# Ledger of designs, part 16: peptides against a protein of PDB entry 4Z5W

Target 1, 305 residues: chain A of PDB entry 4Z5W
Amino acid sequence: IPDVFLELNKLWYFSAQSNLFNGEMPRSLSNSRSISLLSLRNNTLSGQIYLNCSAMTNLTSLDLASNSFSGSIPSNLPNCLRLKTINFAKIKFIAQIPESFKNFQSLTSLSFSNSSIQNISSALEILQHCQNLKTLVLTLNFQKEELPSVPSLQFKNLKVLIIASCQLRGTVPQWLSNSPSLQLLDLSWNQLSGTIPPWLGSLNSLFYLDLSNNTFIGEIPHSLTSLQSLVSKENAVEEPSPDFPFFKKKNTNAGGLQYNQPSSFPPMIDLSYNSLNGSIWPEFGDLRQLHVLNLKNNNLSGNIP

## One batch from the design tools (peptide; aimed at target 1 N87 A164)

Design b1_p12_3_s2 (made by RFdiffusion4, then SolubleMPNN; from b1_p12_3, 6 letters changed)
Fold by OpenDDE base, seed 2:
Structure b1_p12_3_s2 (fold): chain B 305 residues (1-305), chain A 12 residues (1-12)
Amino acid sequence: as target 1 above (305 residues)
Amino acid sequence: GPPPGFLTSVPE
């Protein structure tokens, strides 16, 4: 990418995603005062990520995902006072979340999916201080760590939590009950154990639940038949979605499904590939908004209602 | 069938 962004003093949106750009990010781009939206996703950019937050006063969205960047996560990003959305997926950091992210009050959407992030306990302890955090994607990190269950963790404004395919141990954490606005939870492809907690059914906005491919035991909580978002057509408040799409990995060679907004997800309960027992509750019939109920590959018995 | 997929912010 040419180092010409100093002359582009009116450039508000720069998208150069899915090209063949290599080398480092141009210094003039890292100092742009005008850019609000920056996407360089899916290139071969390298070096350390550096942004001059004192210069980049209009930066609201940053997508650097799927690049060959290296080094530490930029600890100065909280100084970008308008920065709301960060996509750092598929950047091999091999790092912990910086302590400075405790001060990241502008942050609304964060993805580190498949970025070799370490220490989930520290990550969650830091990120809980981001009072405006609504979307958190941490898929393919924290390999074989324990999902912290510390009740003091609070993500009050969290709407989307995705921590899939981490081989995480532990149980469904009680601190998620402190997230009453949670709409989407994906904890699939872990080694989570214990029972599915009944308090999940109290998350009135929860319309997408994926606990599939874990080691959960016991009965399906009857409270899941009372998920308000699946009983009644709530007007999904179109909250500002993250500036990055979500992708559902298909285990088939068929291309992943892209979801541009959380509202584009089919209402779903996926509890498949666990060790759940007991019956299928007939009251799942009350979930009139439910599109997908996946209970396959469990130890369920009795009649199908 | 194959194990269910999971969500990311990029194509996997």
Scores: peptide ipSAE 0.475, ipTM 0.913, DockQ to the pose 0.857
OpenDDE base, seeds 1, 3, 4, 5: peptide ipSAE 0.457, 0.470, 0.454, 0.469; ipTM 0.908, 0.910, 0.908, 0.912

Design b1_p12_3_s3 (made by RFdiffusion4, then SolubleMPNN; from b1_p12_3, 5 letters changed)
Fold by OpenDDE base, seed 1:
Structure b1_p12_3_s3 (fold): chain B 305 residues (1-305), chain A 12 residues (1-12)
Amino acid sequence: as target 1 above (305 residues)
Amino acid sequence: GPPPGFLTSVPD
């Protein structure tokens, strides 16, 4: 990418995604005073990620996903006082989340999906201080770590939590009950155990639940038949989506199906590929907004209602 | 069949 962004003093949006750009990010781009949205996703950009936050005073959205950047996660990003959305997915950091992210009050949406992030305990302890954090994607990190169950963890404004395919151990953490605005939860493709907790049915905005491909045991909580977002449309709080899309991977070798907004997901309960027992509750028939109920590959018995 | 898919912010 040419180093000509100083002359582009009115540039508000720059999207150069899905090209063949290589080398480092231009210094003039890292110092742009005008730019609000920057997307360089799916290129071959390299070197250390550096942004001059004192210059980039208008930066609100940053998508650098699927690039060949190296080194540490930029610890100065919290100094970008208007920066709301960060997509750092598929960047091989091999790092922990910086402690400075405790001060990242502008942050609303963060993805580190498949970025070789380590220490989930530290990551969640840091990110809970981001009071405006609504979307958190941590898929394909923390391999074989334990999902912390520390009750003091609080994500009060969290709407979308995705921590899939980490081979995480532990149970569904009680601290998630402190997220009353949660709309989407994906903890699929882990080694989570224990029972599915009844308090999940108290999450009145939860319309998408994926706990598939874990080691959960016991009965399906009856409280899931009373999820208000799936009974009626009245509680569907549409909020501004993150500036990055989501992808549902059907298999390891196929491209994911793209969803531009969380509201584009079909209302779903997926508990498949566990060790759940007991019956299917007839009261699942009350979930008039439910599009997908997936209970396959469990130890369920009795009648299908 | 294979387990259902999981969510991410990149296609691959």
Scores: peptide ipSAE 0.507, ipTM 0.916, DockQ to the pose 0.851
OpenDDE base, seeds 2, 3, 4, 5: peptide ipSAE 0.477, 0.478, 0.458, 0.466; ipTM 0.909, 0.907, 0.903, 0.904

Design b1_p12_3_s4 (made by RFdiffusion4, then SolubleMPNN; from b1_p12_3, 5 letters changed)
Fold by OpenDDE base, seed 2:
Structure b1_p12_3_s4 (fold): chain B 305 residues (1-305), chain A 12 residues (1-12)
Amino acid sequence: as target 1 above (305 residues)
Amino acid sequence: SPPPGFLTSVPD
């Protein structure tokens, strides 16, 4: 990418995604005062990520995903006082989340999907201080770590939590009960164990639950039949979505499904590929908004209601 | 059947 952004003093949006750009990010771009949205996703950009947050006063969205950047996560990003959305997916940091992210009050949406992030306990302890954090994607990190169950963790404004395919051990963490606005939970493709906790049914905004491909045991909590968002059409408050799309990875050579908004997900309960037993509750019939109920590959018995 | 897919912020 040419180093010409000094003259582009009115540049608000720069998208150069899905090209063949290589080398480092231009210094003029890292110092742009005008840019609000920057997307360089799916290139071959390299070097350390550096942004001059004191210059980049208009930066609101940053998508650097699927690049060959190296080194540490930029600890100065919290100084970008308007930065709301960060997509750092597929950047191989091999790092922990910086302690400075405790101060990241502008942050609303964060993805580190498949970024070789380490220490989930530290990551969650840091990120709980981001009072405006609504979307958190940590898929394909923390390999074989334990999902912390510390009840003091508080993500009060969290709407979307995705921590899939981490081989995480532990149980469904009780601190999620402190997230009453949670709409989407994906903890699939882990090694989570124990029972599915009844308090999940108290998450009145939860319309998408994926606990599939874990080691859960016991009965399906009857409280899942009372998920209010699946009983009634609550007008999901159209809050600003992440500036990055979501993708459902398919295990088939068929391309992943793209979802531009959390509201575009089909209302779903997926408990498949566990060791759940007991009956299917007839009261799943009360979930009039439910599009997908997936209970396959469990130890369920009795009648199908 | 293939195991269920999971969510990411990138297509692959």
Scores: peptide ipSAE 0.481, ipTM 0.909, DockQ to the pose 0.837
OpenDDE base, seeds 1, 3, 4, 5: peptide ipSAE 0.464, 0.480, 0.458, 0.467; ipTM 0.903, 0.908, 0.899, 0.906

Design b1_p12_4 (made by RFdiffusion4)
Pose (drawn by RFdiffusion4):
Structure b1_p12_4 (pose): chain A 291 residues (1-233, 242-249, 256-305), chain P 12 residues (1-12)
Amino acid sequence: IPDVFLELNKLWYFSAQSNLFNGEMPRSLSNSRSISLLSLRNNTLSGQIYLNCSAMTNLTSLDLASNSFSGSIPSNLPNCLRLKTINFAKIKFIAQIPESFKNFQSLTSLSFSNSSIQNISSALEILQHCQNLKTLVLTLNFQKEELPSVPSLQFKNLKVLIIASCQLRGTVPQWLSNSPSLQLLDLSWNQLSGTIPPWLGSLNSLFYLDLSNNTFIGEIPHSLTSLQSLVSKPDFPFFKKGLQYNQPSSFPPMIDLSYNSLNGSIWPEFGDLRQLHVLNLKNNNLSGNIP
Amino acid sequence: SSPSGYIDSASN
């Protein structure tokens, strides 16, 4: 990509995604005062990611995903004070999230999916301090690590939480109850154990719950039949494993408890869930009748 | 039956 971005001082939108571009991002792009939306995803771009946050005061959305970059996660990123969305998926950082991210107050959406992020314990202790974070994708990282149960964790405004296919040990942590506005929860494809917490039924905005492919035991909590959003009625897309979904509401309401060790019966009170589109209880130890 | 899927932020 040519180094001409000093000359293009009115450029607020640049999208070069899904091409064959390689090499580093030109430094002038890293200094662009006018750039707001930048999408370079799905190229062969490489090198240490450098962004001058004193210079890029209009940067609001950054998508460098699915590229050949290496090095660390830039620690100066919280200083890009208008940056609201970062898609850093499929960049092999082989690194932890910098502590400075606790100061990233403009951040509302973050994806490190399949990015070789280590130490989920530190990553979550840091990111809980980003007060405006509404969506977090940590899928395919933290391999075989433990999902922290530390009760001090609070993600207050969190709407979307996805940490799948990390083979995480531990249980569904109670501190998730500190995210009362949670819409979409995906903990699937992990090693999670214990029972399914009844408090999940207390999440009034939750419409999509994927607990599939874990080691969960015990009963289906009765509170799931009283889930409010299941009983009664911005750009950074998601892919399901790939089928594209543009926003969290693009996912039909779902309960997927499949591929666990759950026991007991199916509650008749599930009939109360009139807005439920998908109920997947396959590959469990469930017994009794079908209500 | 095939296992259930998971959500990602990137295509293949």

Design b1_p12_4_s1 (made by RFdiffusion4, then SolubleMPNN; from b1_p12_4, 8 letters changed)
Fold by OpenDDE base, seed 1:
Structure b1_p12_4_s1 (fold): chain B 305 residues (1-305), chain A 12 residues (1-12)
Amino acid sequence: as target 1 above (305 residues)
Amino acid sequence: SAPPGFLTSHPD
C-alpha cells in the first residue's frame, strides 16, 4: 500500500479488503487524522501493528483480520478514544490481551478469533472492564485451557459471546448469569462438562444458544423451554451490529456461511453432540420463535413430543 | 454425521 495517506486528508473510509496487498501498513495510514473506518482484512500485510492513536482521533473501526501481521497486540489501542470495533481475527499474535484493555471504554466489538491468544482467565478479567463491550469473539484460541468460572466476572452489556473451538475445559460459567442482555452464546466445540445450568433459561434475550460438541451430562434444563426471546415475537430493537461479519464454519477447514449481523442468525438451541440424558421437554413447543432445535447425538430417551 | 459448525469472525 503506498504511503500517500497524508495527502488524503478527507479520507473517512478506507476499505482495501480481499486484495493482494503485502508489506507493512504505510506510516501515513497509521497517522491518518481523517480515517474513521479502516479495513484491510484478507490481505498479506506483515510487520507489527502500530497505530498512532494521538493522530488517529477519528478511528472508529479497525479490521485487520486475515493478515500476516506479527508481534504483540498494540497496547496503545485504548488511547484511540473513538475506536469501537476491532477485528484481529486470524492474526497470529501468540500473546495475552494487554492489561491496558481494562481502560478500553470505547470498545464495543472485539474479535480475536483464531489469533493465537493465550490465557483466557487474564483475557476475561481484563475485558470485563470494557463497559461498552457488546460483542466478544474468541473462537480458536486458548487451546486446552480452562474456562474460568469466577463468579466476580461481569460482562453487563454483553450481547454476543463466541468462544468456540478452543478445547476449553470447565463448566458453563456462573458469571454469564451476570449478562442479562446476552443474545447469542456459542461455546460449541469445547471440552466443557457438567450439567447445563438452569439459570441459562433466565437469559431472556438469548435467541441463539450453541453448546454443541461438548461433554455436557444430565438432563436438558426445563428452563430452556421458557427463553422469553424464543416464546414471544418481541420486536428486538436491532442494536448496532459490529462492523465485521460472522461466519458459521462446519469445521476448522471449511468456508463459513456469512452472517452480516447477529439478528441474521436463525433462533437456535443446539445441544447436539453431548452426553445429555432424560426426555425432550414437550414445552419446547412453546418456543414459537425457535427455528432450529438440535438435540442429536445425545443419550436422550422417551418420546419425541 | 459431523458435529454442527461453530461461529467465527473470519470465513476460512
Scores: peptide ipSAE 0.570, ipTM 0.927, DockQ to the pose 0.873
OpenDDE base, seeds 2, 3, 4, 5: peptide ipSAE 0.551, 0.553, 0.532, 0.536; ipTM 0.920, 0.923, 0.915, 0.917

Design b1_p12_4_s2 (made by RFdiffusion4, then SolubleMPNN; from b1_p12_4, 8 letters changed)
Fold by OpenDDE base, seed 5:
Structure b1_p12_4_s2 (fold): chain B 305 residues (1-305), chain A 12 residues (1-12)
Amino acid sequence: as target 1 above (305 residues)
Amino acid sequence: SEPPGFLTSFPD
């Protein structure tokens, strides 16, 4: 990428995604006063990520995903006072989240999916201080770690939580009950055990629940038949989507189906590929907004209602 | 049968 961004003093949006750009980010780009949205996703860019936050006073969105960047996660990003969205998916950091992210008050959406992030306990302890955090994607990290269940963890404004395909151990964490605005939860493709907790049915905004491909036991909680977002349409607050799309992947090697916003997901309960027993509750018929109920490959018995 | 898919922020 040429070092010409000093002359481009009116440039507000720069998208150069899905090209063959190599080398480092040009210094004039890292010092741009005009750029609000920057996407360099899906290139071969390398070197250390550096942004001059004192110069980049208009930066609101950063997508650097699927590049060959190296070194540390930039600890100065919280100094970019307007920076709301960050996509660092597929950048192989082999690192923990920086302690400076406790001060990241502008942050609304963060993805580190498949970025070799380590220490889920430290990551969640840091990110709970981001009071404006609404979307958190941590898929394909923290391999074989334990999902912390510390009740003091608080994500009050969280709408979307995705921590899939981490081989995480433990149970469904009680601290999720402190997130009453949660709309989408994906904890699929882990090694989570125990029973599915009844308090999940109290998350009145939850329209997409994926607990598939775990080791859950016991009955399906009857409280899931009373999920208010799946009974009535009236509570769907359309909030601004993150500036990065989501993808539903069939497996680690398959291409994903693209979803541009969380509201584009079908209303779903997926409990498939567990060890759940008992009957299907007839009251699942009350979930008039439910598009997908997936209970396959369990130990369920009785009649289908 | 394969397990259902999971969510990410990248396609491939």
Scores: peptide ipSAE 0.544, ipTM 0.929, DockQ to the pose 0.860
OpenDDE base, seeds 1, 2, 3, 4: peptide ipSAE 0.525, 0.511, 0.523, 0.486; ipTM 0.926, 0.920, 0.926, 0.913

Design b1_p12_4_s3 (made by RFdiffusion4, then SolubleMPNN; from b1_p12_4, 8 letters changed)
Fold by OpenDDE base, seed 1:
Structure b1_p12_4_s3 (fold): chain B 305 residues (1-305), chain A 12 residues (1-12)
Amino acid sequence: as target 1 above (305 residues)
Amino acid sequence: SPPPGFLTSFPD
């Protein structure tokens, strides 16, 4: 990418995604005073990610996903006082979340999906201090770690939580009950165990639940038949989506189906590929907004209602 | 059948 961004003093939006750009980010770009949205996703950019946050005073969205960047996660990003959305998916950091992210009050949407992030306990302990954090994607990190169940963890404004395909151990963490605005939860493709907790049915905005491909046991909580967002349309909180799309991958090696907005997901309960027993509750028929109920590959018995 | 898919923020 040429070092000409100083001359582009009115540049608000720069998208150069899905090209063959290589080398480092140009210094004039990392010092741009005008840029609000920067997307360089799916290139071959390399080196360390450095942004001069004192210069980049208009930066609101940053998408650097699927690049060959290396080194540490930029600890100075919280100094970018307007920065709301970050997509760092598929950047191999091999790092922990920086402690400085406790101060990242502008942050609303963060993805580190498949970024070789380590220490989920530290990551969640840090990110809970981001009071405006609504979307968190941590898929394909923390391999074989334990999902912390510490009740003191609190994500009050969280709407979208995706921590899939981490081989995480533990149970569904009770601290998620402190996220009453949660709309989408994906904890699929882990090694989570125990029972599915009844308090999940109290998440009145939860329209998409994926707990598939875990080791859950016991009965399906009857409280899931009372999920208000799936009973009626009245509780559909339309919220601004992150400036990055989501992808549903069939496996680690498959291409993903793109979803531009969380609202583009079909209302879903997926509990498939567990060790759940008991009956299918007939009251699932009350979930008039539900599009997908997936209970396959369990130990369920009785009648199909 | 294979397990259902999981969500990410990258396509491939």
Scores: peptide ipSAE 0.497, ipTM 0.917, DockQ to the pose 0.864
OpenDDE base, seeds 2, 3, 4, 5: peptide ipSAE 0.487, 0.481, 0.463, 0.477; ipTM 0.911, 0.909, 0.901, 0.907; seed 2 fails the geometry check

Design b1_p12_4_s4 (made by RFdiffusion4, then SolubleMPNN; from b1_p12_4, 8 letters changed)
Fold by OpenDDE base, seed 2:
Structure b1_p12_4_s4 (fold): chain B 305 residues (1-305), chain A 12 residues (1-12)
Amino acid sequence: as target 1 above (305 residues)
Amino acid sequence: APPPGFITSHPD
């Protein structure tokens, strides 16, 4: 990318995603006063990520995902006082989340999906201080760590939590009960154990639950049949979605389907590939908004209602 | 194993 952004003093949006750009980020881009949205995802950019937050006073969205950046997570990003959305997916940091992220009050959406992030306990302890955090994607990190179940953890404004494919141990964490606005939960492809907690059915905005491919035991909580978002057609106020899309693979051989917003996911309960027992509750029939109920590959018995 | 049906912020 050429170092010409000093001349582009009116540049508000720069999207150069899915190109063949290599080398480092231009220094003039890292000092741009005008830029609000920066997307450089899916390139071959390299070097250390550096942004001059004192210069980049208009920066609201940063997508650097799927690049060859190296080194540390930029600890100065909280100084970008308008920065709301960060996508750092597929950047191999091999790092912990910086302590400075405790001060990241502008942050609304964060993805470190497949970024070699370590220490989930520290990550969650830091990120709970981000009072405006609504979307958190941590998929493909924290390999074989334990998902902390510290009741003091509080994500009060969290709407989307995705911590899939981490081989995480532990149980469904009690601190999620402190997230009453949670709409989408994906904890699939872990080694989570114990029972599915009944308080999940109290998350009235929860329309998408994926607990598939874990080691859960016991019965399906009857409270899941009373999820209000699945009983009644709530006019989900389309909150401003993250400036980065989500992807879900349906088949091994297919590319991930792109979902631009959490609301684009079909209403779903996926409990497949566990060790759940007991019956399928007839009251799943009350979930009139439910599009997908996936209970396959469990130890369920009785009649299909 | 099921097909990888987990959510990411990247396509691949």
Scores: peptide ipSAE 0.587, ipTM 0.916, DockQ to the pose 0.710
OpenDDE base, seeds 1, 3, 4, 5: peptide ipSAE 0.584, 0.579, 0.570, 0.574; ipTM 0.914, 0.913, 0.909, 0.912

Design b1_p12_5 (made by RFdiffusion4)
Pose (drawn by RFdiffusion4):
Structure b1_p12_5 (pose): chain A 291 residues (1-233, 242-249, 256-305), chain P 12 residues (1-12)
Amino acid sequence: IPDVFLELNKLWYFSAQSNLFNGEMPRSLSNSRSISLLSLRNNTLSGQIYLNCSAMTNLTSLDLASNSFSGSIPSNLPNCLRLKTINFAKIKFIAQIPESFKNFQSLTSLSFSNSSIQNISSALEILQHCQNLKTLVLTLNFQKEELPSVPSLQFKNLKVLIIASCQLRGTVPQWLSNSPSLQLLDLSWNQLSGTIPPWLGSLNSLFYLDLSNNTFIGEIPHSLTSLQSLVSKPDFPFFKKGLQYNQPSSFPPMIDLSYNSLNGSIWPEFGDLRQLHVLNLKNNNLSGNIP
Amino acid sequence: SDPSGYITSAPP
C-alpha cells in the first residue's frame, strides 16, 4: 500500500480488505489525522503493527484481522481516544494483552479470535476495566488454560461474550452474573465442568446461550425455562463454525446444551419459552419423558 | 451426529 496518506488529508474511510497486499502498513497511514474507518483485513500485511495515536485522532474502527502481522499487541492503542472497535482476529501475536488496555475507555468491541493470546487470567483482569466494552471475542486462544473463577471480575455493560474452542478447564464462573445485560454467551468447545449455574436464568436480555461441547454434569437448571428474553419479545460481523452474521441479533434465539453429560428430565416449563427458535439438547444423559 | 458449532470473528 503506497505511502501517500499525508497527501490524502480528507480521507476518512479506507477499505482495502480481501486483496493480496503485502508488506507493512505505510507509516503515513499510521499518521493519518483524518482516517476514521480503516479495514485492511484479509491481506498478507506484515511486521509489527504501529499506530501513532497522537496523530490518528479520528480513528474509530480498526480491522487488521486475518493478516501476517507479528510482534506484540501495540500498547499505545488506548491513546487513540476515538477508537471504538478493533478486529485483531487471526493475527498471531503469541502474546498477552498489555496492561494499558485497562485504560481503553473508548473501546466498545474487541476481537482477539484465533490470535494466540496467552493467559486468560491476566487478559480478563485487565479488560474488565474497559467500562464501555459491550462485545468481546476471545475464541481460539488460551489453549488448555483455566477459566478464572476469581470473583473480583466484573464486565458491567457486556452484551456479547465469546470465548469458544479454547479447551478451557474450570466451571462457568459466577462473576459472569456481574454482566446483567448479557445478550449472547458462547463458552462452547471447551473442557468446562461442574453443573450449569441456575443464575443464568436470571439474565433478562440473554437470548443466545451456547454451552455445547463441554464436560458439564448435573441437571438442566429450571431457571432456563423462565429466561425473560426467551419468554417474551455498528459493524464488525461474526462467523459461525463459515456463515456470516452481521450483528448479535442476527443469531436466532437458541439454547445449545449439546455434547455434555447433563442428566434429569426436560422440564415442561420450557413451553413457556415462546421466542425460542433453537433448542439443542443432543448427546447428553437426559432421561424421563418428553413433556 | 456432528458436534455443535462455535462463533468467531473471521471465516475459517

Design b1_p12_5_s1 (made by RFdiffusion4, then SolubleMPNN; from b1_p12_5, 7 letters changed)
Fold by OpenDDE base, seed 2:
Structure b1_p12_5_s1 (fold): chain B 305 residues (1-305), chain A 12 residues (1-12)
Amino acid sequence: as target 1 above (305 residues)
Amino acid sequence: SPPPGFLTTVPE
């Protein structure tokens, strides 16, 4: 990318995603006063990520995902006082989340999906201080760590939590009960154990639940048949979605589905590929908004209602 | 069938 952004003093949006750009980020881009949205996703950019937050006073969205950046996570990003959305997926950091992210009050949406992030306990302890955090994606990190179930963890404004494919141990963490605005939970492809907790059915905004491919045991909580978002057509207030799309990885060679907004997900309960027993509750019929109920590959018995 | 897929923020 040429170092010409000093001349582009009116540049508000720069999207150069899915190109063949290599080398480092231009220094003039890292000092741009005008830029609000920066997307360089899916290139071959390298070196250390550096942004001059004192210069980049208009920066609201940053997508650097799927690049060859190296080194530490930029600890100064909280100084970008308008920065709301960060996509750092597929950047091999091999790092912990910086302690400075405790001060990241502008942060609304964060993805580190497949970024070699370590220490989930520290990550969650830090990120709970981000009071405006609504979307958190930590998929393909924390390999074989334990998902902390510390009741003091509080993500009060969290709407989307995705921590899939981490081989995480532990149980469904009780601190999620402190997230009453949770709309989407994906904890699939882990080694989570125990029972599915009944308090999940109290998450009235939860319309997408993926607990598939874990080691859950016991019965399906009857409280899942009373999820209000699946009983009634709530006018989901279209909150400002992350400036990055979501992708559902399919195990079939069929291309992943892209979802630009969480509201674009089909209402779903996926409990497949566990060790759940007991019956399928007839009251799943009350979930009139439910599009997908996936209970396959369990130890369920009785009649299909 | 293979296990269902999971969510990410990049094509994988």
Scores: peptide ipSAE 0.500, ipTM 0.914, DockQ to the pose 0.864
OpenDDE base, seeds 1, 3, 4, 5: peptide ipSAE 0.486, 0.498, 0.482, 0.478; ipTM 0.910, 0.913, 0.908, 0.908

Design b1_p12_5_s2 (made by RFdiffusion4, then SolubleMPNN; from b1_p12_5, 7 letters changed; failed a check: a repeat of another design)
Amino acid sequence: GPPPGFLTSVPE

Design b1_p12_5_s3 (made by RFdiffusion4, then SolubleMPNN; from b1_p12_5, 6 letters changed)
Fold by OpenDDE base, seed 3:
Structure b1_p12_5_s3 (fold): chain B 305 residues (1-305), chain A 12 residues (1-12)
Amino acid sequence: as target 1 above (305 residues)
Amino acid sequence: DPPPGFITSVPE
């Protein structure tokens, strides 16, 4: 990418995603005072990520996903006082979340999906201080770590939590009960064990639950039949979606589906590929907004209601 | 039938 962004003093939006750009980010771009939205996703950009947050006072969105960047996660990003959304998916950092992210009050949406992030305990302990954090995507990280169950963890404003395909051990963490605004939870493709906790049914905004492909045991909590968002059409508050889309991989020869907003996901309960037993509750019939109920590949018995 | 897919922020 040419180093010509100094002259572009009115540049508000720059998207150069899905090209063949290589080399480093141009220094003039990293010092742009005008830029609000920067997307360089799906290129071959390399080197370290350096952003001059003292200059980049208008930066609100940063998408650098699917690039060949190296080095540490930029610890100075919290100094970008307007930076709300970060997509760092598919950047091989091989790093922990910087301690400086405790101060990241502008942060609303973060993805490190498939970024070789390590130490989930430290990551969650840091990110819980991000009071405005609504969307957190940590899929394909923390390989074989234990999902911390520390009840002191608190994500009060969390709406979307995706920590899929990490081979995480542990149980469904009780600290999620402190996230009453949670709408979408994906903990699929882990090694989570124990019972599914009844308090999940108290998450009144939860319309998408994926616990599939884990090692859960016991009965399906009856409280899941009382998920308020699935019983009644609550007015879907048009919530500010993250500036990055979501992708659901299908294990079929069909390409993955793109979802531009969390609200584009069908209302779903997926408990498939576990070791759940007992009956299917007839009261799943009360979930009038539910589009997908997937209970396949469990040890369920009795009558189908 | 393989388990359903999971969510990412990029195509995997």
Scores: peptide ipSAE 0.527, ipTM 0.929, DockQ to the pose 0.870
OpenDDE base, seeds 1, 2, 4, 5: peptide ipSAE 0.507, 0.520, 0.513, 0.469; ipTM 0.915, 0.930, 0.924, 0.878; seeds 2, 4 fail the geometry check

